# Designs tried in a protein design run: peptides against a protein of PDB entry 6PSE. Part 112

Target 1, 78 residues: chain A of PDB entry 6PSE
Amino acid sequence: PSEEEEYARLVMEAQPEWLRAEVKRLSHELAETTREKIQAAEYGLAVLEEKHQLKLQFEELEVDYEAIRSEMEQLKEA

## One batch from the design tools (peptide; made by RFdiffusion4, then SolubleMPNN)

Design b2_p23_8_s3 (from b2_p23_8, 11 letters changed)
Fold by OpenDDE base, seed 1:
Structure b2_p23_8_s3 (fold): chain B 78 residues (1-78), chain C 78 residues (1-78), chain A 23 residues (1-23)
Amino acid sequence: as target 1 above (78 residues)
Amino acid sequence: as target 1 above (78 residues)
Amino acid sequence: SAERAREEALVEQFFAAYEQSQQ
């Protein structure tokens, strides 16, 4: 039997004391996992914003660069 | 009493049938939350990599821009 | 839970923003 099937059997045959302990364990793990999920999302949003700001700066620099490059190219070809 | 205290009381006084159902519920929520946590982490890492690549491109463009700007300035001041 | 609802909303916000950034 798979580990999942074996676990299911344990739950079905478990005494109340074990079940209460398992509820406590799962509740704790759920709380921790939820906190980690939220932290990952908050961090991701921050990085997205930083990337967006950097993209805007990059695009501005590209415009300035192409302006100077074009002017320089015109001078060299004249 | 707080919701947490009330929940703790429910768990202590619950019958095995309720406890088994609660274990099943919590297991499902934990699995789902874990999947979402992993997904959020993967997305965050992807954005970090994209931001890093963009930063490298930006810095390269800055170097090229300053080179042309300096050359142009020298020509104008001569 | 109102708290959990707010937390899930934040996660959904990130997922939506990420997906939008990948267009």
Scores: peptide ipSAE 0.444, ipTM 0.860, DockQ to the pose 0.968
Fold by OpenDDE base, seed 4:
Parts: C-alpha cells; structure tokens; sequence
Structure b2_p23_8_s3 (fold): chain B 78 residues (1-78), chain C 78 residues (1-78), chain A 23 residues (1-23)
C-alpha cells in the first residue's frame, strides 16, 4: 500500500483525540507553509524589481559604451 | 471571541466524521500550498540567478567602458 | 477569507510578473 493509502486508513481508524491533534498539526503546518509562500512571493517581487533596475542601468551603459567606441573608431580612421 | 478561538471550540466539540473531513480538507490545502511555495521558491531562485548573471555582465562592461574612456582621455591630452 | 484572498493575490502578482520578465 502507498503511504497515502496507509495514512487514509490511519485517519479512518483514528480516535477523536488523535483526529483533533492531527487537525491542530495540519493547521499549524498550513499556516507556516502559507507564510513561507507569501515570503517567497514578496522576495521574488523585490528581486524582479532589482533586476529590472539593473537592466535599465546596463542598457544605458551599453549606449554610452557604443557612443565612445564609435567616436574612437572614427578618430582612428581620420 | 476571535475566529481562532471559535475554530478551536468547533474542533473540540466536533464529531469524528467532521474531524476526518477536516483532516482531509487541511491535507489537501497543505499539499496545494506546499506546491505553490516550492514553485515560488524556484521562480525566486531563477530570478536571483538571472540578476546575478546580469550583474556580472554589467561589471564587465563597466571595466571595458572605463578602459576606453581612459584611452580616449589620453588621446585627447596628447 | 479576505486575508487569504489578499495573500493569493500577492502570489499571483509575483507569478505574473515573473512570466512577464521571461518575455
């Protein structure tokens, strides 16, 4: 039998005291997992913003670099 | 009473059939929330890696830019 | 609940933003 089937059997045969404890355990784990999910999303959004700002800076520097490169090339050909 | 206190009372007074259904519900929600947490973490890590690679490219371009800038400045002073 | 709905909205916002960043 799979772990899922064994767990299902355990739940079906469990006493009320065990079931109440399991509800408490699952509620706690769900709350913690939800908090972690939210934190991951918040952090991800922050990193996306940082990456976006860095990309803008990079693109600006590329433009400046190509301008100087082109100017240098023209000076060498003259 | 808070919602948490009311829920706690409900669990304490619940019949085994309700408790088994609640365990099933919470287990399902926990599984889904866990999947979403993992996905959020994976996306966050991917963004971090992309940001890191972009930062390396930016730093390399800064070095190249300063080299050309310095060369150009020297040529103008000569 | 309203709180859970706000939490899910934040997660969806991140996923949407991530997908957009991959375009």
Amino acid sequence: as target 1 above (78 residues)
Amino acid sequence: as target 1 above (78 residues)
Amino acid sequence: SAERAREEALVEQFFAAYEQSQQ
Scores: peptide ipSAE 0.441, ipTM 0.860, DockQ to the pose 0.980
Fold by OpenDDE base, seed 3:
Structure b2_p23_8_s3 (fold): chain B 78 residues (1-78), chain C 78 residues (1-78), chain A 23 residues (1-23)
Amino acid sequence: as target 1 above (78 residues)
Amino acid sequence: as target 1 above (78 residues)
Amino acid sequence: SAERAREEALVEQFFAAYEQSQQ
């Protein structure tokens, strides 16, 4: 039998005391997993914002670079 | 009473049939939450990599910009 | 709960923002 089938049988044959303990265990694990999921999302959003700011800085530098490149090209042609 | 206290009372007074259903519900939610946590982590790592690549490109452009700026300054001083 | 709903909304916000960044 698969682990899933064995677990299903355990739940079906369990006494109320075990079931209450299992509810408590699962509730705790769910709370922890939820917290970790939220933290991952918060961190991801922060990185996205940092990436966005970096992209803006990069685009600004590209503009400045092209301006100097163009001026340099004109000076060399003179 | 808080929602937590009310839920605790519900679990304590529940029949085995309700408890088995609750175990099933919590197991399902835990599985889904775990999947979403993993997905959030994967996306976060992908964004970090993209940000890192962008940073490398930015630093390369800074080097090129300073090179042209320096050359331009020398030409203007001559 | 309202708290869990807000938490899930944050996750969805991140997923949406990530997908947008990939366009």
Scores: peptide ipSAE 0.443, ipTM 0.860, DockQ to the pose 0.969
Fold by OpenDDE base, seed 5:
Structure b2_p23_8_s3 (fold): chain B 78 residues (1-78), chain C 78 residues (1-78), chain A 23 residues (1-23)
Amino acid sequence: as target 1 above (78 residues)
Amino acid sequence: as target 1 above (78 residues)
Amino acid sequence: SAERAREEALVEQFFAAYEQSQQ
């Protein structure tokens, strides 16, 4: 039997004291995992914003670069 | 009493049938939340890598821009 | 829980933003 099946059997045969302890354990793990999920999402959003700002800066630099490149090319052809 | 205190009281007074159902519910929510946490972490890492690659491209362009800027400045001063 | 709903909304916001960034 899989660990999942064994766990299911344990739950079915468990005494109330074990079940209450398991509810407490699972509640704690759920709260912790939820907090970590939220933190990951918040971090991800922050990085997305940083990437977006960097993209805008990159595009601005490309425009400036092309302006100088064009001017330089004109000077070389003069 | 807080919702947490009320929930704790419910767990303490609950029958085995309710407790087993609660273990099942919490296990399901934990599994789902864990999956979402992992997914969020993976997405965050992907965005971080994308930002890093963009940063490298930006720095390369910045070097090229400074090279042309410097050359242009020298031409203006000649 | 209202707090849980706000938490889930934040996660959904990130996933949506990520998907948009990939287009």
Scores: peptide ipSAE 0.441, ipTM 0.860, DockQ to the pose 0.976

Design b2_p23_8_s4 (from b2_p23_8, 11 letters changed)
Fold by OpenDDE base, seed 1:
Structure b2_p23_8_s4 (fold): chain B 78 residues (1-78), chain C 78 residues (1-78), chain A 23 residues (1-23)
Amino acid sequence: as target 1 above (78 residues)
Amino acid sequence: as target 1 above (78 residues)
Amino acid sequence: SAEEAREEALVARFFEEYKRSQE
């Protein structure tokens, strides 16, 4: 039997005291996991925004670089 | 009474059938929340790597830009 | 389980690398 099937059987055969304890355990784990999920989402969004700002800065610098590079190349070839 | 106190009372007074259903509900929510947490972390790591690569490219371009800028400035001031 | 451990390690690594990226 799979672990899931074994767990399901345990739940079906469990006494109320065990079930109440399991509800408490699962509620706690759900709360913690939810907190971590939200935190991960917030961090991911922050990194995405930082990457976007960096991309804009990179593109701006690339334009400036190509302008100077082109001017310099023209001077060298003259 | 707080929502937490009310929920605790519901759990204490609940019949086994309700408790089993609650275990099932919480297990499902925990599984889904865990999946979402993992996905958020995987995505966040990918974005971090992309940002890091972009930062390296940006820093390389800055070096090249400053070299050409300095050379150009020297030529203009000569 | 081993799978759960790998998943938690992934999340932990992300949080650590994020923190490092902010320094």
Scores: peptide ipSAE 0.506, ipTM 0.869, DockQ to the pose 0.943
Fold by OpenDDE base, seed 2:
Structure b2_p23_8_s4 (fold): chain B 78 residues (1-78), chain C 78 residues (1-78), chain A 23 residues (1-23)
Amino acid sequence: as target 1 above (78 residues)
Amino acid sequence: as target 1 above (78 residues)
Amino acid sequence: SAEEAREEALVARFFEEYKRSQE
């Protein structure tokens, strides 16, 4: 039998005291997991914003670089 | 009374059928929240790697830009 | 379980790498 099937049997055959303890345990784990999910999402958004700002800076520098490169190339061809 | 205190009373006074249903509900929500947490972490790691690669490219371009800028400045001063 | 432990390790790794990226 799978662990999931064994757990399902435990829940089905459990006494009220065990069920109350299990509700408490699951509630705690859900609260903790939810907090971590939100934190991961917040960190992900922060990194996305940082990457976006860096991309804008990179594109600006790329434009400036191509301008100078083109001017330098024209001077070398003359 | 707070929502938490009211919920605690419900759990304490609940029949086994309600408790089993609540364990099932919480188990389902925990599984979904765990999946979402993992997905957020996987996505976050991917964005971190992308940002790191972009930073390396930016730093390389900055070196190239300063080299050309310096050469152009020397030519203008001559 | 072993699978759950691997998943939690992934999340922990992300948090640590994020903190490092902010230094």
Scores: peptide ipSAE 0.508, ipTM 0.869, DockQ to the pose 0.959
Fold by OpenDDE base, seed 3:
Structure b2_p23_8_s4 (fold): chain B 78 residues (1-78), chain C 78 residues (1-78), chain A 23 residues (1-23)
Amino acid sequence: as target 1 above (78 residues)
Amino acid sequence: as target 1 above (78 residues)
Amino acid sequence: SAEEAREEALVARFFEEYKRSQE
């Protein structure tokens, strides 16, 4: 029997006291897992923002670099 | 009464059929929330790697930029 | 289960790497 089938049998044969305890356990785990999910999402968004800012800085530096490179090349060819 | 207190009363007074249904509901929500948490973590790791690669490229460009800037400055001052 | 342990390890790794990226 699979673990899923065994668990289903446990739930079917359980007394109310066990069922209430299981509801409490699952509610607690759901709350914790939800908190961690939200935290992971927040961290992901923060990293996305950092990456975006870094991308903007990189593109600005590329423009400045190409300007100097072009000027240097012109001086060498004159 | 708070929603938490009302829910607690429902669980305390519930029949086994309701409790089994609640276990099923909570198990389903926990499974979905766990999946979403994992997906958020996988996405976050991917963004971290992208940011790291961009950071390396940015630092390399900074070195090249400063080299050309310094050479250009020396030429202008000579 | 082993699969659950791998999943939790993945989440833990993300949190640790995120923390390191902020230092």
Scores: peptide ipSAE 0.505, ipTM 0.869, DockQ to the pose 0.950
Fold by OpenDDE base, seed 5:
Parts: structure tokens; C-alpha cells; sequence
Structure b2_p23_8_s4 (fold): chain B 78 residues (1-78), chain C 78 residues (1-78), chain A 23 residues (1-23)
């Protein structure tokens, strides 16, 4: 049987005390996992914002660079 | 009593059938939350890499820009 | 499971790299 099927069997054959303990365990893991999920989402958003700001700075510099490059190229060809 | 205390009481007084259903519910929620957490982490790592590559490109352009700017400045002052 | 361990390691790596990116 698969692990899922085996676990399902364990749950079906379990005594109330085991089931209560399992509910407690799962509740705890769910709470922790939820906290981590939220934290990961927050970090991801922060990085996205940082990347966006960096991109804007890059594009601004690129415009300035191309302006100077073009001017220099024109002078060298004259 | 707090919601947590009320829930704890429900679990303690629950019949096996309810407990099994609760285990199933929590297992499902945990699985989904875990998937979402992992997805958030994968996405975050991708954005971090993109930001890093962009930073490298920015720094390279900055060096090139300063080189041309300096050359142009020298020519204008001569 | 081994898969769960790999998944948790991925999440941990993200958090560590994020922390590093903030230095």
C-alpha cells in the first residue's frame, strides 16, 4: 500500500487518544507552515520591489550612457 | 474562553468520527499550505537571482559609463 | 520523507539567501 493508504488505515484504526494527539500535531505544523508561507511571501514582495527600483536605476543609467556614447561616437567620426 | 481553548475542548470531547474528519481536514490544509510555502520560496529564489544578475549588469554599466564620462570630461577640458 | 526534507531545505535556502541579500 502507498504511504497515504497506510496512513489512512492508521487513522481509521486509531484510538481517540492518538487521534487527539494527531490533531494537535497537525494543528501545530499547520500554524508553523502558515507563518513560514506568509514570511516567504513578504520576503518575495520585498525582493520584487528592490528589483524594480534597481531596474529603474539601470534604465536611467542606460539612457545617460547611450547619450554620452552617441555623442562620443559622433565626435570620433567627425 | 479563547477560541483556542474552545477548540481544545471540542477536540477533547469529540467522538472518533469527528477526530478522523478533523485529521483529514488538517492534513489537507497542511498539504496545501506547504505547497504554497514551497511555491513562494521557489518564486523568491528566482527573483533573488534576477535581482543579482541585474545588479551585476548595473555595476558593469556603471563602470563603462564612468569610463566614457571621464574620457569626455578630459576632452572637454583640453 | 526525503522529498519533504528537500522541500524544507529549499525554503530554508530562500530565507538564508534573502537575509544575505539584505546585508
Amino acid sequence: as target 1 above (78 residues)
Amino acid sequence: as target 1 above (78 residues)
Amino acid sequence: SAEEAREEALVARFFEEYKRSQE
Scores: peptide ipSAE 0.506, ipTM 0.869, DockQ to the pose 0.952

## One batch from the design tools (peptide; made by RFdiffusion4, then SolubleMPNN)

Design b2_p24_1_s1 (from b2_p24_1, 11 letters changed)
Fold by OpenDDE base, seed 2:
Structure b2_p24_1_s1 (fold): chain B 78 residues (1-78), chain C 78 residues (1-78), chain A 24 residues (1-24)
Amino acid sequence: as target 1 above (78 residues)
Amino acid sequence: as target 1 above (78 residues)
Amino acid sequence: SWLEELERRAREEAASLPLRLVPL
């Protein structure tokens, strides 16, 4: 049997005391996993914002670069 | 009483049938939240990689820009 | 793109977090 099937059988045959302890355990794990999910999401959003700012800076530099490149090309053709 | 205290009392007074249902519910929520956490982490890593690639491109462009700027400055001083 | 879709889903998830928050 799979671990899931064994766990299901355990839950079906468990005494109330074990079930209460399992509810407590699962509640704790759910709270921890939820905090970790939030932290991961917040980190992702922070990196996304940094990437966006960097993209804007890159685009500004690209405009400046093309301006100088064009000026230089005009001078070389002259 | 807080919601947590009320929930704790509910668990303490609950029948085995309710407790088994609650274990099932919490197990399901934990599995879902775990998948969401993994997804958030994968997203964060993907954005981080994109940011890193963009940073490299920015640094390359900055080097090229400074080279042309310096050449242009030399021409203007001659 | 795949990445844009991932970003969209992440923003949606972040926006939904208060609704899915369990007591800390």
Scores: peptide ipSAE 0.131, ipTM 0.797, DockQ to the pose 0.049; fails the geometry check
Fold by OpenDDE base, seed 3:
Structure b2_p24_1_s1 (fold): chain B 78 residues (1-78), chain C 78 residues (1-78), chain A 24 residues (1-24)
Amino acid sequence: as target 1 above (78 residues)
Amino acid sequence: as target 1 above (78 residues)
Amino acid sequence: SWLEELERRAREEAASLPLRLVPL
């Protein structure tokens, strides 16, 4: 049988004490996984904010670069 | 009593049928939360990669900008 | 830097993904 089928049988045949322990185990794992999910999301948001700031700086530099490029082109044409 | 204390009492007083149902519920929630964690991690990595590529582009533009700036400065001094 | 550490932790979180899925 598959691991899922074996686990299903275990749950069906288990005593109340085992079932209570399993509820506790699963609750703990759920809490941990939830914390990890939140942490991963926070990391992504922090990087996203920095990316946004970097993009603003990049766009400012592009403007400055094009200004100098245009000025030089005008000087060369004259 | 707190919600946690009430839940703890419910688990302690529950019949096996309720406990099996609770194991099933928690297993499903854990599976869903795990998928969400993976998605959050993948999103974070995608944003990180985008930021990295943007930084490389920014650094290349800085080099080009300084080259033009220096050339213009030399022309003005001559 | 703080950012570098945050990025490192993000990569570690992604690398620590479970090899086996929780049964549905």
Scores: peptide ipSAE 0.125, ipTM 0.792, DockQ to the pose 0.044
Fold by OpenDDE base, seed 4:
Structure b2_p24_1_s1 (fold): chain B 78 residues (1-78), chain C 78 residues (1-78), chain A 24 residues (1-24)
Amino acid sequence: as target 1 above (78 residues)
Amino acid sequence: as target 1 above (78 residues)
Amino acid sequence: SWLEELERRAREEAASLPLRLVPL
């Protein structure tokens, strides 16, 4: 049997005291994991924003670079 | 009393059948939230990698830009 | 840097797997 099946059997055979303890444990873990999920999402969004700003800067530099490149080419052909 | 205190009292007074159902519910929610946390983390890491690659490209472009800018300045002064 | 710290935290979160079995 899988560990999940064994756990399910344990829950089915467990006494109320164990079940209450398990509810408490799971509630705590759920709260923590939820907080961590939110935090991870917030971090991801922060990085995404930074990436976006960097992308804008990169695009501006590309425009400037192409302008100078074009001017340089014109000067060399003159 | 807080909702948490009320919930705690409910758990204390609950019958085994309710407790087993609650364990099942919480286990399911924990599993889902855990998956979501991992997904959020993976997404954040992916964005971070993309940002890093973009940063490298930006730095390379800056070098190229400065090279052309310098050459242009020299040509104009000649 | 802030980014390096963010990377560290993100890696820690990604590596933070449940120690106990949960149904998936």
Scores: peptide ipSAE 0.137, ipTM 0.795, DockQ to the pose 0.045
Fold by OpenDDE base, seed 5:
Structure b2_p24_1_s1 (fold): chain B 78 residues (1-78), chain C 78 residues (1-78), chain A 24 residues (1-24)
Amino acid sequence: as target 1 above (78 residues)
Amino acid sequence: as target 1 above (78 residues)
Amino acid sequence: SWLEELERRAREEAASLPLRLVPL
């Protein structure tokens, strides 16, 4: 039998005391996992914002670079 | 009584059938939340990699920009 | 760095699987 099948059987045959303990355990794990999920999402958002700021800086530099490059090209052709 | 206290009371007074159903519910929510956590983490990692690649591109452009800027400065001073 | 720490934490979160198999 799979671990899932064994667990399902355990739940079906368990006494109320075990079931209450399992509800408590699962509630705790759910709360913890939920917090971790939110934390992971917040990290992703933070990095996304940093990436966006970097992209803006990159685009600004590209504009400046193209301006200088164009000026340099004109001077070299004169 | 708080919602947590009320829930705790429900768990303590519940029949085995309700407890088994609650274990099933919580297991399902835990599995779902776990999947969402992993998904959020993977997304964050992907954005980190994209940011890193963008940073490399930015640094390369900075090098090129400084080279042209320096050359332009030299030409204007001559 | 802060970024390295974020990456580390994200990797840890991704690797943090339930100790017991639960239905998806």
Scores: peptide ipSAE 0.139, ipTM 0.795, DockQ to the pose 0.048

Design b2_p24_1_s2 (from b2_p24_1, 10 letters changed)
Fold by OpenDDE base, seed 2:
Structure b2_p24_1_s2 (fold): chain B 78 residues (1-78), chain C 78 residues (1-78), chain A 24 residues (1-24)
Amino acid sequence: as target 1 above (78 residues)
Amino acid sequence: as target 1 above (78 residues)
Amino acid sequence: SWMEEMEERARAEAAALPLRLVPL
């Protein structure tokens, strides 16, 4: 039997006092896990924004680099 | 009374059948929220790695740009 | 337990990322 099946049997055979304690435990763990999920999402969004800004800077530098490279190529061919 | 206090009273006065259903509900929500937290963490890590690679490319381009700029400056002054 | 293992896995993955608070 899987641990999940054993847990399901425990819940089905449990006394009210154990069930109340389990509802309390699960409620707290759900609240904590929800907070951690939100924090992970917020971090991911922040990093995504930083990556986007870095991408814009990179593209600007590429334009400047190609401009200088083209000018140098013209000077060397003349 | 807060919703949390009302919920706490409901749990304290609830019948075993309701408590078993609530344990089942909370267990499923916890499993789902846990999965979502893991997915958010994995996504955040992936974006962080992409940003890191982009940063390395940006720094390499900066070196190349400064090299060309310096060479061009030398050619213009001669 | 199965539930504890899932929570520990999620916590370990989240802990690998630096905490940054962004207002929503």
Scores: peptide ipSAE 0.154, ipTM 0.799, DockQ to the pose 0.170; fails the geometry check
Fold by OpenDDE base, seed 5:
Structure b2_p24_1_s2 (fold): chain B 78 residues (1-78), chain C 78 residues (1-78), chain A 24 residues (1-24)
Amino acid sequence: as target 1 above (78 residues)
Amino acid sequence: as target 1 above (78 residues)
Amino acid sequence: SWMEEMEERARAEAAALPLRLVPL
């Protein structure tokens, strides 16, 4: 049987005291995992915003670079 | 009493059948939240890598831009 | 256990990201 099936059997055969302890454990782990998920999402959003701002700066520099490159090329070909 | 205290009392007074159902519910929610946390982490890492690559491209373009700008300035001042 | 493995994978992957708070 899978580990999941073995865990299901353990839960089915467990005494109320063990079940209450397991509810407490799972509630704690769920709360922690939820906080960590939110933190990861917040970090991801911050990085996305930074990447977006960097992309705008890159595109502005690219326009300026192509303008100077084109001007320089025109001067060299004249 | 807080909702958490009321929930704790409910768990304390619950029958084994309810406790088993609650373990099943919490296990399912924990598994889902865990998957979502991993997904959020993977997404954050991908965005961070993209930002890093973009930063490298920006720095390379900045070097090229300053080289052409300096060359153009020298030509204009001559 | 499968649950411990899932929790460990999630924790390890989340730890690869710098902790940063964003104002809501």
Scores: peptide ipSAE 0.153, ipTM 0.799, DockQ to the pose 0.168
Fold by OpenDDE base, seed 4:
Order: C-alpha cells, then structure tokens, then sequence
Structure b2_p24_1_s2 (fold): chain B 78 residues (1-78), chain C 78 residues (1-78), chain A 24 residues (1-24)
C-alpha cells in the first residue's frame, strides 16, 4: 500500500484525541505554509518590479547608445 | 471569543466523523497551498535569474557606451 | 546583496517540501 493509503487507514482507525491533535497540527502547518506562500509571492513581485525598472533603464541606455553611435558615424565620415 | 477560540471549541466538541472529515479537508488544503508556495518560489527564482541576466547585459552596454562616449569626446576635441 | 538573499530564500522555500500526504 502507498504511504497515502497507510495514512488514510491511520486516520480511519484513530481515536478522537489523535484526530484532534492532527487537526491542530494540520491547521498550524497550513497557517505557516500560507504565510510562506504569501511571502514568496511578495518577493516575486518585488523582484519583478525591480526587473521592470532595470528594463526601462536598459532601454533608455540603448537609445542613448544608438544616438551617440549615429553621431560618431557621421563625424567619422565628414 | 476570537474565531480561533470558537474553532478550537468546535474541534474539542466534535464527533470523530467530523474530525476525520476535517483532517481530510485540511490535508487537501495543505497540499494545494504547498504546491502554490512552491510555484511562487519557482516563479520568484525565475524572475530573479532573468533580472540577473538583464543586469549583466546592462553592465555590458554601459561599458560599450562609455567606450563610444570617450571616443566621441576625443573626435570632437580633435 | 538583496538579490542574493532573496534567491537564497526562494531556494530554501522551494526546497522546504512538507512531506504531508493527502488522504484518498
């Protein structure tokens, strides 16, 4: 049997005291995991915003670079 | 009483059948939330890697820009 | 750096797999 089937059997055969403890444990883990999920999402969003700002800066620099490149090309050919 | 205290009382007074159902519910929610947490973490990591690559490209462009800027300055003063 | 710290945290979170089973 799979570990999942064994756990299911454990739950079916468990006494109320164990079940209450398991509910408490699972509730705690769910709360923690939920907090971690939210935190991970917040970090991802922050990095995404930073990446976006960096992309804008990069594109601005590309424009400036092409402007100088073009001007330099003209000066060299004059 | 807080919702947490009310829930705790519900768990204490619940019949085994309800407790088993609650264990099943919480296990399901925990599994889903865990998957979502992992996905959020993976997304954050991916964005971070993309940001890092973009930063490297930006720094390379800055070097090229400064080289052309310097050459341009020399040509204009000649 | 902040990025390195966040990368470490993200890896830690991704690696932290609660080996909890879902009932059938």
Amino acid sequence: as target 1 above (78 residues)
Amino acid sequence: as target 1 above (78 residues)
Amino acid sequence: SWMEEMEERARAEAAALPLRLVPL
Scores: peptide ipSAE 0.151, ipTM 0.791, DockQ to the pose 0.045; fails the geometry check
Fold by OpenDDE base, seed 3:
Structure b2_p24_1_s2 (fold): chain B 78 residues (1-78), chain C 78 residues (1-78), chain A 24 residues (1-24)
Amino acid sequence: as target 1 above (78 residues)
Amino acid sequence: as target 1 above (78 residues)
Amino acid sequence: SWMEEMEERARAEAAALPLRLVPL
């Protein structure tokens, strides 16, 4: 039998005390997993902000680079 | 009473049929939340990779910029 | 580095699969 089928049978045959304990366990795991999901989302946002700042710096450097390249080209042609 | 206290009382006084249904509900929500956590983690990794690639491009541009700046400075001083 | 630490955390979170509850 699959683990899922075995677990389903366990739930069907379980006493109320076990079922209450299982509700408590699952509630705890759900809360923990929810916290981890939020944490992962927060990390993603932090990286997005860093990437955005880096993108701005990159674009500024591109402007400066093109300015110097253009000036250099003009000096070589004069 | 708090919602948490009311829920705790409900679990304590519930019949086996309700408890089995609650185990099923919580199992489903846990599976869904786990999937969402994984998706959030995958998104975070994707953004990290994009930031890393951008960082490499930025560093390459810095090298090129400094090379041109140095050459131009030498030409102006000659 | 911070990037390496976050990468390892994200990888660890994605790898922690409850195979009983999540169909893969």
Scores: peptide ipSAE 0.142, ipTM 0.789, DockQ to the pose 0.051

